# Peptides against a protein of PDB entry 2Q3Z: the designs that were tried, part 91

Target 1, 272 residues: chain A of PDB entry 2Q3Z
Amino acid sequence: YVLTQQGFIYQGSAKFIKNIPWNFGQFEDGILDICLILLDVNPKFLKNAGRDCSRRSSPVYVGRVVSGMVNCNDDQGVLLGRWDNNYGDGVSPMSWIGSVDILRRWKNHGCQRVKYGQCWVFAAVACTVLRCLGIPTRVVTNYNSAHDQNSNLLIEYFRNEFGEIQGDKSEMIWNFHCWVESWMTRPDLQPGYEGWQALDPTPQEKSEGTYCCGPVPVRAIKEGDLSTKYDAPFVFAEVNADVVDWIQQDDGSVHKSINRSLIVGLKISTKS
Target 2, 254 residues: chain A of PDB entry 2Q3Z as posed
Amino acid sequence: YVLTQQGFIYQGSAKFIKNIPWNFGQFQDGILDICLILLDVNPKFLKNAGRDCSRRSSPVYVGRVGSGMVNCNDDQGVLLGRWDNNYGDGVSPMSWIGSVDILRRWKNHGCQRVKYGQCWVFAAVACTVLRCLGIPTRVVTNYNSAHDSNLLIEYFRNSEMIWNFHCWVESWMTRPDLQPGYEGWQALDPTPQEKSEGTYCCGPVPVRAIKEGDLSTKYDAPFVFAEVNADVVDWIQKSINRSLIVGLKISTKS

## One batch from the design tools (peptide; made by RFdiffusion4, then SolubleMPNN)

Design b2_p16_6_s2 (from b2_p16_6, 9 letters changed)
Fold by OpenDDE base, seed 2:
Structure b2_p16_6_s2 (fold): chain B 272 residues (1-272), chain A 16 residues (1-16)
Amino acid sequence: as target 1 above (272 residues)
Amino acid sequence: RTIVVRRGNKELVLTE
């Protein structure tokens, strides 16, 4: 979780699980220095350097900062996400084989965002950074991963009387999604929530005004304690959301139906 | 019916 520099990231689908090799490279030359630069360009440091530095002993604080800084949303973060197969002006997310090249490119270009990343790239870079900073971290893959946009723990589809999905289909379920889990104590929470904490660096939803997510105790998610900071409802929904179909009839009436054909969530945690 | 919409290396899954 700290010492391993090479590993695998799980991809594919629940029915057809795949993996790719990945070089995390947290101990390669210059990588630690780049991770420190990442901390020194984060918005909290720029706002109040003394306060930011005083809090860097907290893996909770650092984890949240890293979650926000791995993506370039809202700050001078590392990666720009793109999902439309138009990668000609950068590097395809599918082309990356490790975190080291990404981090070096970011630093060498004056902390300019690297094009491009997707979830596993974000997660892998976050994993590298957190490991560099001494936080035990692993990449996690969740199959049939939900993206809840309105914080109701549901994925909602609107359908006509024929069952055809209507609207923009903004709420979505991914075949897979990746994030990281980091091991830390949670002195900011009630006892019992130490251990693995979920952090999601993929820019999906804003948390306290910034595209970041977590840390949230994995235990809290398993137990359904959605009051636990940070972002428990969102992470819970990724792995447990129910799918609801709103069926509109010709007369304007609406029927609510629970869609059981699509089951959200199948999380795989790595052992390295 | 399951509809799959590709988004890069990921797929948006919809069920009708």
Scores: peptide ipSAE 0.196, ipTM 0.831, DockQ to the pose 0.054
Fold by OpenDDE base, seed 1:
Structure b2_p16_6_s2 (fold): chain B 272 residues (1-272), chain A 16 residues (1-16)
Amino acid sequence: as target 1 above (272 residues)
Amino acid sequence: RTIVVRRGNKELVLTE
């Protein structure tokens, strides 16, 4: 999980699993230097360089910084996300075949955001950076992945009496979503939470004012410990959210129905 | 019934 430079990223759907080859390239020339630049342009370094540098020995701290810096939201991060199929002024997220080109473009253009990324691109770049920094990391794919926006552990759909979805569909279930898991100790938590930690660099929700997510122990998610730092409720919802249909009738009455036909979450961890 | 709304290679999954 540190030495492998080539691997696969899983995509598609739960019923039709696909994969693409990916060059992580963490040991290619200049990539480590770019990763160090990424740390040196992060908001915490710019605010207090001494404090930031003193904390870089912590994989927990570094993981959280990298999660925030892989996306360009709120900072001089690497990638700009786009999902509307309008990529004419950049590179289509589907065209990338590795992290190296992305990181080199970012650095060579004065740390300007690279256009464009989606979840697997964010995850793959984060994986490269974390591996460069000596943190064992793997890309994870979750099928039927939920995006909970209001931290209630539910995906809620409002429907009229005809079954038509109402509103802007702000809460979503994706066919797949990618993030990373990194191996580290958690001295900031109670014993037993060492091991794989989930980190999500795709800008979905703000954590402490920044578009970042994690690290959160995979064990905490499995056991339902939602008090665990960082962002346990959000990550838990990605893999375990319940789907609720709110049916609004013409008379103004609202009925709640839990839909079990769509099961959220099928996580696959890479072994390559 | 499952409805799929496409966004590039991503799909929004809805159950009806």
Scores: peptide ipSAE 0.201, ipTM 0.832, DockQ to the pose 0.053
Fold by OpenDDE base, seed 5:
Structure b2_p16_6_s2 (fold): chain B 272 residues (1-272), chain A 16 residues (1-16)
Amino acid sequence: as target 1 above (272 residues)
Amino acid sequence: RTIVVRRGNKELVLTE
């Protein structure tokens, strides 16, 4: 989880699992220096360098910073996400085969955002950075991954009498989503939450005003302890949201249906 | 019924 530089990232669907090879390359020349630059351009450092540096001994703090800095939302982060199949002015997310080229491009272009990434690219880069900083980290793939926007632990769809989805389609389920898990102690929490912590660098929802997510103990998610920082409800929903269909009739009646045909969440942790 | 919308390697899954 620290020493391995080559690995696989799982993709596809729950029924048809695929993988791609990925070069994390955390020990390649100059990569550690780039990771340190990443820390030195983060908003917290720019606001108060002394305070930021004093907290870099905490993997909890660093993990949260990295989660925010891997995406370029809100800061001089590494990657710009794009999902509309229009990648002509950059590199297609599907073209990347490793983290090293991405990080080098970012640094060499004056810390300008690299175009483009999607979830596995964000996760892979975060994995590289965290490993460089000495934090054991692995990429995780979750199939049928839910994106809950309103923290109600539900994915809600509104439909007319013909079954057509109406209104805002912002809440969604992905065939797969990737994030990272990092091993760390949690002195900021009650005893027993040391171990794997989920971190999500894909810009999905804001946490305390920044597009970042975690760290949250995997144990807390498994046990349903949603009070634990950070972002337990969101991560919990990714792996365990219920799907609700609201059926709107012409007469104004609304019917609720819980759809159990689609099961949210099938998490696979990488071995390397 | 499930609707799948493709976005590169990603798919948006919508239930019906």
Scores: peptide ipSAE 0.140, ipTM 0.809, DockQ to the pose 0.054; fails the geometry check
Fold by OpenDDE base, seed 4:
Structure b2_p16_6_s2 (fold): chain B 272 residues (1-272), chain A 16 residues (1-16)
Amino acid sequence: as target 1 above (272 residues)
Amino acid sequence: RTIVVRRGNKELVLTE
């Protein structure tokens, strides 16, 4: 989880699992230095360098910083996300084959955001950075991954009387989503939550005002302890959200049903 | 019925 530089990232769908090779390259020349630069340009460092540096021994702290800094939202982060298939002014997310080129581009352009990333790219870069910093980390793919926008643990679809989905579909289920899990102790939590921690560097929702997610104990998610920091409800929803159909009749009446036809969450963790 | 809407290299899954 630290030493492996080449691996696979799983993609596709639950029924049709695909994978791509990925060069994490955490030991390639200059990559560690770039990871340290990443830490040195994070908002917490800029606000109080001494305090930030004093906390870098904490994988919890570092993990959260990295989660935020891999995306360029709110900071000088590495990657700009884009999902509209318009990548002409950058590199298509599908074109990346490793983290090294991304990190080098970021650094070489004065920590300017790299165009473009999507979930697996964010996750892969985060994995590289965390591994560089000595934190055992793996990329995780979750199929039928929910994006809960309003923290209600539901994916809600609004339908008219004909069953047609209405609205902007702000809440969604992705065919797949990628994030990382890092192994760390959690002295900031009650005993028993050491182990794999989920971190999501894809800018999906803000956590405490910044686009970051985690770390949250995988155990907490499995046990449904949503009070556990950080971002347990969001991560829980990614893997366990219920799908609710709100059906509005012509008379204005609304009723709901839970859709069991679509099962949210099928997590695959890499073994390296 | 499942409807798939593409968003880049990802797909939004909708169920009817």
Scores: peptide ipSAE 0.134, ipTM 0.801, DockQ to the pose 0.055; fails the geometry check

Design b2_p16_6_s3 (from b2_p16_6, 13 letters changed)
Fold by OpenDDE base, seed 3:
Structure b2_p16_6_s3 (fold): chain B 272 residues (1-272), chain A 16 residues (1-16)
Amino acid sequence: as target 1 above (272 residues)
Amino acid sequence: RKILVYRGNEKLVLTQ
């Protein structure tokens, strides 16, 4: 989880699982230096360098910073996400084969955002950075992964009588989603939450005003302890949300329908 | 590679 530089990232769907080879390359020349630059350009460092540096001994703190800095939302982060299949002014997310080229491009262009990433790219880069910083980390793939936008543990769709989705803020389910799990102690929590912590660098929802997610104990998610920082409800929803259709009839009546055809969550953890 | 995005009964297929 620290020493492996070559690995696989699982993709596809629950019924048709695929994988791609990925070069994490955490020990390649200059990569550690780039990871340190990433820390030195984070908003917390820019606001108070002394405080930021004093907290870098905490994998909890560093993990949260890295989660935010792998995406370029709100900061000088590494990757710009794009999902509309229009990648002509950059590199298609599907074209990347490793983290090293991405990190080098970011650094060499003055810490300008690299175009483009999607979930597995974000996760893979985060994995590289965290491993570089000595934090045992693995990429995780979750099939039928929910994106809960309001932290209510529901994926809610508003539909008209014809079943057409209404509104621009429809929540969604990915065929697959990737994030990372990092091994760390949690002295900031009650005893028992040491171990794997989920971190999600894909910019999906803001946490404390920044597009970042975690760390949250995997144990807390499994046990349903949603009071545990950070972002337990969001991560819980990714792996176990109920899908609700709100069907509005022409007469203005609203019918609640539980969508049993959409089963959220099938998590695969990498072995390397 | 294909990526499917689901919104209820709707799906978007992204291909290379």
Scores: peptide ipSAE 0.027, ipTM 0.657, DockQ to the pose 0.038
Fold by OpenDDE base, seed 4:
Formats: sequence, structure tokens, C-alpha cells
Structure b2_p16_6_s3 (fold): chain B 272 residues (1-272), chain A 16 residues (1-16)
Amino acid sequence: as target 1 above (272 residues)
Amino acid sequence: RKILVYRGNEKLVLTQ
């Protein structure tokens, strides 16, 4: 999980799993230096360099910083996300084949955000950075991945009386979503939560004011301990949200459909 | 049952 520079990222759908090769390249020339620059431009460093540096021995701290810095939201982060198929002024997220080019572009352009990324790109870059920093990390793909926007552990979508989806009012499920899991101890938590920690660098929701997510113990998610920092409810929802199908009447009233819930979450982790 | 599913740049409505 640290040594492997080439791997696969799983994509597609639960029924039709695909993968793409990816060059993580954490040991390629200059990549470590870029990762250190990433740390040196993070908001916490800019606010208090001494404090930030003193905390870099903590994988928990570093993981959270990296989660935030891989996306360019709120900071000088690496990647700008875009999902509207308008990539003409940058690089299509689908065209990337590795993290190295992304990181080099970021650095070489004065830490300007690289256009563009989507979930697997964010995850892959985060994986590279974390591995480079000595944190065992793997990319995880979750099929039928929920994006809970209001922290209620539900994915709610609305239909009118004709069965038409009210998209603007509905939460969404990704056919797949990627994030990373990193191995670390959690001295900041009660005993037993060491091990794999989920981190999500895709800017989906803010955590404590910043577009970052995790680390949260995978164990906590499995056991349903949603009080565990960081962002347990959100990550839990990604893999295990309930789907609520609302039927909205013309008068604005809503009632739950009795339709069978979609199965949210089918997590695939790499073995390398 | 129709559900919104996003796939990169695609927003899909799936019937379950």
C-alpha cells in the first residue's frame, strides 16, 4: 500500500465493474517535494507554520490536511472538480492516467488548481500524496454511493404524481464514487479504532468549514458509531444510506413510496 | 422506482 506505484481504479457500475490503470508514482522524481509543498501551502500552515509542522507527525492530521488540499476548494489545493462535461479549458477528468502529471502541473504552475478532476482523480492523487508521505493508502470504490447533503443518513428523492423525478429537490447517488482508506492509529479516539481510515478528497460537503472528509475509522462505519470523528455520518451514508422515495402531490404534500429501497454501497478496495 | 444516479458528467434516472 506504500510501495505499489501502479495499480487499478475501479469504476463503472455495480453490475458492470470496470477498471482503469493508474500510475500513482509516489516514488517518481520530485513527487515527494511536491507533496511537501502541498503541506506548506495548506491553510493551517499559512495560519501558524510552527503548529502545522509540529502536527505533521500525526497521520490523522496529515490525512485531513491532504483530504482538503487535494481539492482546490477553500485553498490552494491541487484539483478543481468539474462534472458538467465542459472541459475545454482544461483536461478532461477521464483523460488522466496517473497522479504524477497532475501534481507536476500543479507545482509547475505555481500551485494553481489543475483542471479538472472527478472522484477517482481526487482519490488517486490523495493516494499518491499519502503514500508519498509514508501513510499506507488504497483507493476505494463504492458503487451506488450516496451523497447525503443534509446529514440525515437518507438519500431523498422526490417524484411528482406522474412519477417524474424532481431533480432539483432530490439528493443523488453516484453510480460509483472513489475515496481512499489509509492505515493509521487513532490516538485521538478511544482504543480500537486503529486501522483503515476513510478519507474523501472529493469536495462533496464541508467538514468543519472546509471541503475535506475524514479520517474516520472504517470500523466505526461498520459498527455504526457515527459519533466518531471525522465525518462518520457522511461516510456512513455513502456506504449505507437509506433511500427514501417521496411522492409529492400538487398541493405540496409528500408521502413515502412503498417502493423497495435501492441498495446503497458496494465497496471495493484494492489489495495492492 | 426511479432514482437519480450520477455518472461523472451524466445524470441518470434509473428505474428500480
Scores: peptide ipSAE 0.032, ipTM 0.703, DockQ to the pose 0.060
Fold by OpenDDE base, seed 5:
Structure b2_p16_6_s3 (fold): chain B 272 residues (1-272), chain A 16 residues (1-16)
Amino acid sequence: as target 1 above (272 residues)
Amino acid sequence: RKILVYRGNEKLVLTQ
């Protein structure tokens, strides 16, 4: 979880699991220095360098900073997310084969955001950075994950026969989603929540004003302790939210879609 | 309201 530089990232679907080889490369020349630069350009450092540096001994603090800095939302972060298949002015998210090139590009271009990333790219870069900083970290893939904006643990939408939907919020459903889990103690929580902590660097929702997520104890998610910081309801929803497809008839009656079933919660962790 | 569904490289957007 710290020493392995080569690994696999799981992708595809629950029924058709795929993997890609990935070079995390946390021990390659200059990568640690780039990770330190990442810390030195984070908004908290820029606001108060002394306070930021004094907190870098906390993997909880550092993990949260890295979660925010791997994406370029709100800061000079590493990656710009894009999902519309228009990648001509950058690198397709699907073309990356490792974190090293991404981090080097970011640093070499004055900490300018790298185009482009998607969930597994964000997760992989975060994994590299956290490992560089001595935090045991693994990439996690969850299939049929949900992006629930209000963390209500249930994605419900209404649509007509033409595919038009009713509602007042946006929902996003992934065939798969990737994030990281990092091993750390949680002195900021009650005893028993040490161990694997979920962190999600993919920009989805703001947490305390920044596009970041976690750390939250994996145990808390498993036990349904949604009061546990950070962002437990959101992470819980990513793993456990049901998707209900409602069909509204002309008479106003509502029925669940007959032909849709969603398998939620298939999580695969990297073994290195 | 939008619902985004991602399947591999495919994206489906449902709107009201």
Scores: peptide ipSAE 0.052, ipTM 0.711, DockQ to the pose 0.062
Fold by OpenDDE base, seed 2:
Formats: structure tokens, sequence, C-alpha cells
Structure b2_p16_6_s3 (fold): chain B 272 residues (1-272), chain A 16 residues (1-16)
């Protein structure tokens, strides 16, 4: 989880699982320096360098910083996400084959955001950075992954009488979503939550004002302990959210559809 | 039931 530089990232769908090879390359020349630059341009460092540096011994702190800095939202982060198939002014997310080129491009262009990333790219870069910093990390893929935007643990769809989806379609289910799990102790939590911690660098929701997510104990998610920091409800929803299908009638009445809900969540963790 | 599923740069409407 630290030493492996080559691996696979799982993609596709629950019915058709696929994988792609990926070069994490955490030990390639210059990558450590780039990771240190990443830390040195993070908002917390810019606000108070001494305080930030004093906390870098904590993998919890570092993990959270990395989660925020892998995306360029709110800071000088690495990757700009894009999902609309308009990649002509950059690199298609589907074309990347490793983290090293991305990180080098970011650094070589003055920490300017690299265009473009999607979930597995964000996750893979985060994995590289965390491994480079000595934190055991793996990429995780979750199929039928929910994006809960209102923290109600539900993905809600509204339909008219004709079955047409109405309103804001912002709540979504990814066919797959990738994030990382990092191994660390959690002295900031009650005993028993050491081990794998979920971190999600894909900019989906803000956590404490920043597009970052985690670390949250995988155990807490499995046990349904949503009180554990960080971002347990969001991560829980990614893997366990219920889907509610509402039908709105012309008279304004709303009722739940009798149709079966989509099964949310099928997590695959890598052995590499 | 139709739901929106995102596949990378693709948006799919699935009927269940």
Amino acid sequence: as target 1 above (272 residues)
Amino acid sequence: RKILVYRGNEKLVLTQ
C-alpha cells in the first residue's frame, strides 16, 4: 500500500466491472518534492505556516489537506473536474494513465490546475500523494455510488404523471465512484476506529467550507456511526443512501413510487 | 422507474 507504484483502478458498472492500469509512481523522481509543494500551497499553510507544519505529523490532518488539495476547488489544487465531454482545452480524464504526469504538469505550470479529472483521477492522484507521504493508501471503487446533496441520506427523484423527472437533477448516482482509503490511527476519536479511513478528493460537497472529504473510519461507516468525523453522513450516503422516487400529480399531491429502488453501493477495495 | 445515472462524461436514464 506504500511500496506499490503500479496498480489497477476498478471502473465500469456493477454488472460489468472493468479495470485500468495506473501508474501511481509515488517514488519517481521529483514526486516527493511536488507533494511537499502541494502541502506548502494549501490554504492552511498560507494562513499560518507554523501551525500547518506543526500538524503535518498527523496523518489525519495531512489526509484532510490532501483531500482538499487534489481538487482545485477553493485553492491552488491539482485537478479541475469536468464531466461534460468538452475536454478540447485540456486532457480528457479518460486519457490519463498515471499520477506522475498530472503532478508534474501541475508543478511545472506554477501550481495551475490541470485539466481535467474525474473521480478515479482524483482518487489516483490522492493515492499517489498519500503514499508518497508515507501513508498506506489504496484506491476504492464503489458502484452505484450516491451523491447526497442535502445530507438526508436519500437520493430523491421527482416525476410528473408522465414519468418525466422534474426539478433539479443535481442529486445523482454514479455508475461508479472512486475515492481512497488510508491506514491511520485516530487518536482524535474513541478507541476502535483505527485502520482504514475513507478520503474523497473528488469535489462533491463542501466539508467545513472546503471541497474535501474525510478522513472517516471505514468501520464507522460499516457500523452506521454517523457522528464520527469527518463527513461520515456523506460517505455513508455514498454507499448506503436510499433512493426515493416521488410522483407529483397535477393536483399537487405527491406519493412514493412502488417501483424497486436502485441498490446503492458495491464497494471494491484493491489489494495493491 | 427512470433514474439518472452518470457514467463519467455520460448521463444515462435507466428504467427500473
Scores: peptide ipSAE 0.035, ipTM 0.699, DockQ to the pose 0.059

Design b2_p16_6_s4 (from b2_p16_6, 10 letters changed)
Fold by OpenDDE base, seed 4:
Structure b2_p16_6_s4 (fold): chain B 272 residues (1-272), chain A 16 residues (1-16)
Amino acid sequence: as target 1 above (272 residues)
Amino acid sequence: RTTIVNLGNKKLVLTQ
């Protein structure tokens, strides 16, 4: 998980699983240096360099920093996310074939955000960075991945009496979503939560005020222990959220539809 | 039911 520089990222849909080749390139020239720059421009370093540096031996700390820094939200991070199909002023997320070019562009342009990324791009870059830093990491794809926006472990769709989706009120499920899992011990948690930790660099929800996610033990998610830091409820919801389809009447009343047994989550972990 | 968008990372849309 540290040594492999080439891999595949799963995409598509649950019914039509696809993959793309990806060059993680963690050992290519200059990439490690770029990863160190990434750490040196993170908000925690800027706030207190000594404290930040003293904590870089912790994969938990570093993982969380990387999760936040791979996206440019809240900081001088690497990638700007965009999903509206308007990529003319940058690079389409679908055009990337590896992390190296992204990281080099970021660094070469004075740590200016690279346009653009989507989930697999964020995940792949995070994977590269974490591997560079010696943290075993793999990209994970979750099909029918929930985006819980209000931490209630539900994906709630709202429809009017005509069946029209009320988009502004509705939470959504991604066709697929990618994040990373990193292997680390969790001395900050009770025993037993060492192993794979989920980290999500895609800026979906804020964690402690910053667009970052994790690390959270995969075991905790599997066991439903939502008390474990970081962001267990959010990650849990990505793979386990229940879907509620609400029908709203003109009088404002809402009723649950018996339709729409949407199955959230089909996680595929890479073996490379 | 649900419309699946396969081009890029897209959110699923519920249909009538």
Scores: peptide ipSAE 0.203, ipTM 0.774, DockQ to the pose 0.055; fails the geometry check
Fold by OpenDDE base, seed 5:
Structure b2_p16_6_s4 (fold): chain B 272 residues (1-272), chain A 16 residues (1-16)
Amino acid sequence: as target 1 above (272 residues)
Amino acid sequence: RTTIVNLGNKKLVLTQ
């Protein structure tokens, strides 16, 4: 999980699983230097360099910083996300075959955001950076992955009487979503939460005002301990949310249906 | 009964 530089990332759908080869390249020339630049341009370093540096011995702290810095939201981060098939002014997310070119482009252009990424690109770059910094890390794919916007553990769809979706209000499920899991101890938590920790660098929801997610113990998610730092309810919902279908009538009446045809969550963890 | 709205990584929307 630290030494492996080549691997596979799972994509596609729950019924038709696909994979792509990926070069993580954490030990290629200059990559460590780029990772250090990433740390040195993070908002916490800019605010208080001494405090930031003193905390870099904590994989919990570093993991959270990396989660925020892999996306360019709120900071000088690496990647800009885009999903609308308009990639002419950059590189299509589907064109990337490794993390090294992305990181080099970011650094060589004065830490300007690289266009463009989607979930597996964010996850793969995060995996490279974390491995480079000595944190055992793997990419995870979750099929039918929920994006809970209000931390209620529900994915809610709103329809009118004609079955038309109210897109601005309805929550979403990804065909697949990728994030990373990193191995670390959790001295900031009660005993027993050491091990794999989920981190999500794709900018979906803000955590404490920043587009970052985790680390949260995989065990806490499995056992339903939603009080556990960081972002347990959000990560829990990605893999366990219930789907609710609301029908709103013209007269203002609302009807509820629980949809069981689309099951949220089918997680695959990569192995080196 | 679900609609895919994007290319590559895609969001799913319930239609029925």
Scores: peptide ipSAE 0.173, ipTM 0.772, DockQ to the pose 0.058
Fold by OpenDDE base, seed 2:
Structure b2_p16_6_s4 (fold): chain B 272 residues (1-272), chain A 16 residues (1-16)
Amino acid sequence: as target 1 above (272 residues)
Amino acid sequence: RTTIVNLGNKKLVLTQ
């Protein structure tokens, strides 16, 4: 996985699988330097450089930093996410064909956020960075489908009486989602959780105050060990959750409106 | 045992 610079990212839906060619380009000129810059502008480094540097030997630590830094939320990260089809002041997420251009743009513009990314773009850039830093990494696509209604994890959305979701538009129900899996040992966990670790650089939820996700052992998710750091419940929900829509009335009463089960229809890793 | 995790504008309910 580390040696592969060209690959495919899978998109679409479980019924209509698509793929796009992607240049990860982790060995292209200057990319390693950009990855090092990414580490040097991360908030942990800015807060305490010595402490940050002392922890860079840990793929767990680095993975978590990269997950946070690939998005520009909370820091000088690489990509700004956007999903509303208003990309005129940047580059459409659908137009990217590789990570190299994104990373170069970021660096060349003084570590200014690159507009724009979506899940596969975030994942692909993270994959490039992690590979560049010597961490075996692959992009994973999860296709969601509604089938079985018996997950142990429920995602509840609160809607007003008009069906409007309270708060930020929860457009977060994707037909597919992409993240990365990185191979690493987990000395910070009990034995047996070495191997593939899920990391999600798409800014969806905050973990310890930062828009980042993981690393969490894929095994833990598979086995339902949701106590395992980092962010196991969130990652589990990404792969298998029942969505419950609640209607909240002005009087505070809550009524169940819709049950939707989100189950993994298909999981595909990057092909090399 | 039910654990509720608040994630932004959504709630995760863990039924374990």
Scores: peptide ipSAE 0.019, ipTM 0.613, DockQ to the pose 0.103
Fold by OpenDDE base, seed 3:
Structure b2_p16_6_s4 (fold): chain B 272 residues (1-272), chain A 16 residues (1-16)
Amino acid sequence: as target 1 above (272 residues)
Amino acid sequence: RTTIVNLGNKKLVLTQ
């Protein structure tokens, strides 16, 4: 989880699982320096360098910073996300074969955001950075992954009487989604939450004002402890949300149905 | 019962 530089990332769909090779390259020349630059340009450092540096001994703190800095939302982060198949002014997310080129491009262009990433690219870069900083980390893929935007643990679809989806809802289910899990102690929590912690660098929802997510104990998610920082409800929903169809008739009547035909969540972790 | 409405990392939409 720290020493392996080459691995695989799972993609596709629940019914057709595929994988791609990925070069994490955490030990390649200059990558550690780039990771340190990433820390030195984060908003917390810019606000108070001394305080930020004093907290870098905490993998909890560093993990949260990295989660925020891998995306370019809110800061001088690494990657700009795009999902509309219009990648002509950058690199298609599907074209990347490793984290090293992405990080080098970011640094070499004055810490300007790299175009473009999707979830596995964000996760893979985060994995590289965290491994480089000595934090055991793995990429995780979750099939039928929910994106809950209102923290109600539901994915809600609104339909007309013909079953047609109404409006552009960002609260959706992904065919797959990737994030990372990092191994760390949690002295900031009650005993028993050491171990794998979920972190999500894909900019989906803000956490405490920043597009970041986690760390949250995988155990807390498994046990349904949604009070556990950070972002337990959001991560829980990714793997456990219920799907609700709101059906609106022409007469104005509305009824709901919980749809169990689409099961949210099938998590796969890698050994490397 | 579901449709995929995006490319790459794709969003799923339920259908009746």
Scores: peptide ipSAE 0.165, ipTM 0.769, DockQ to the pose 0.058

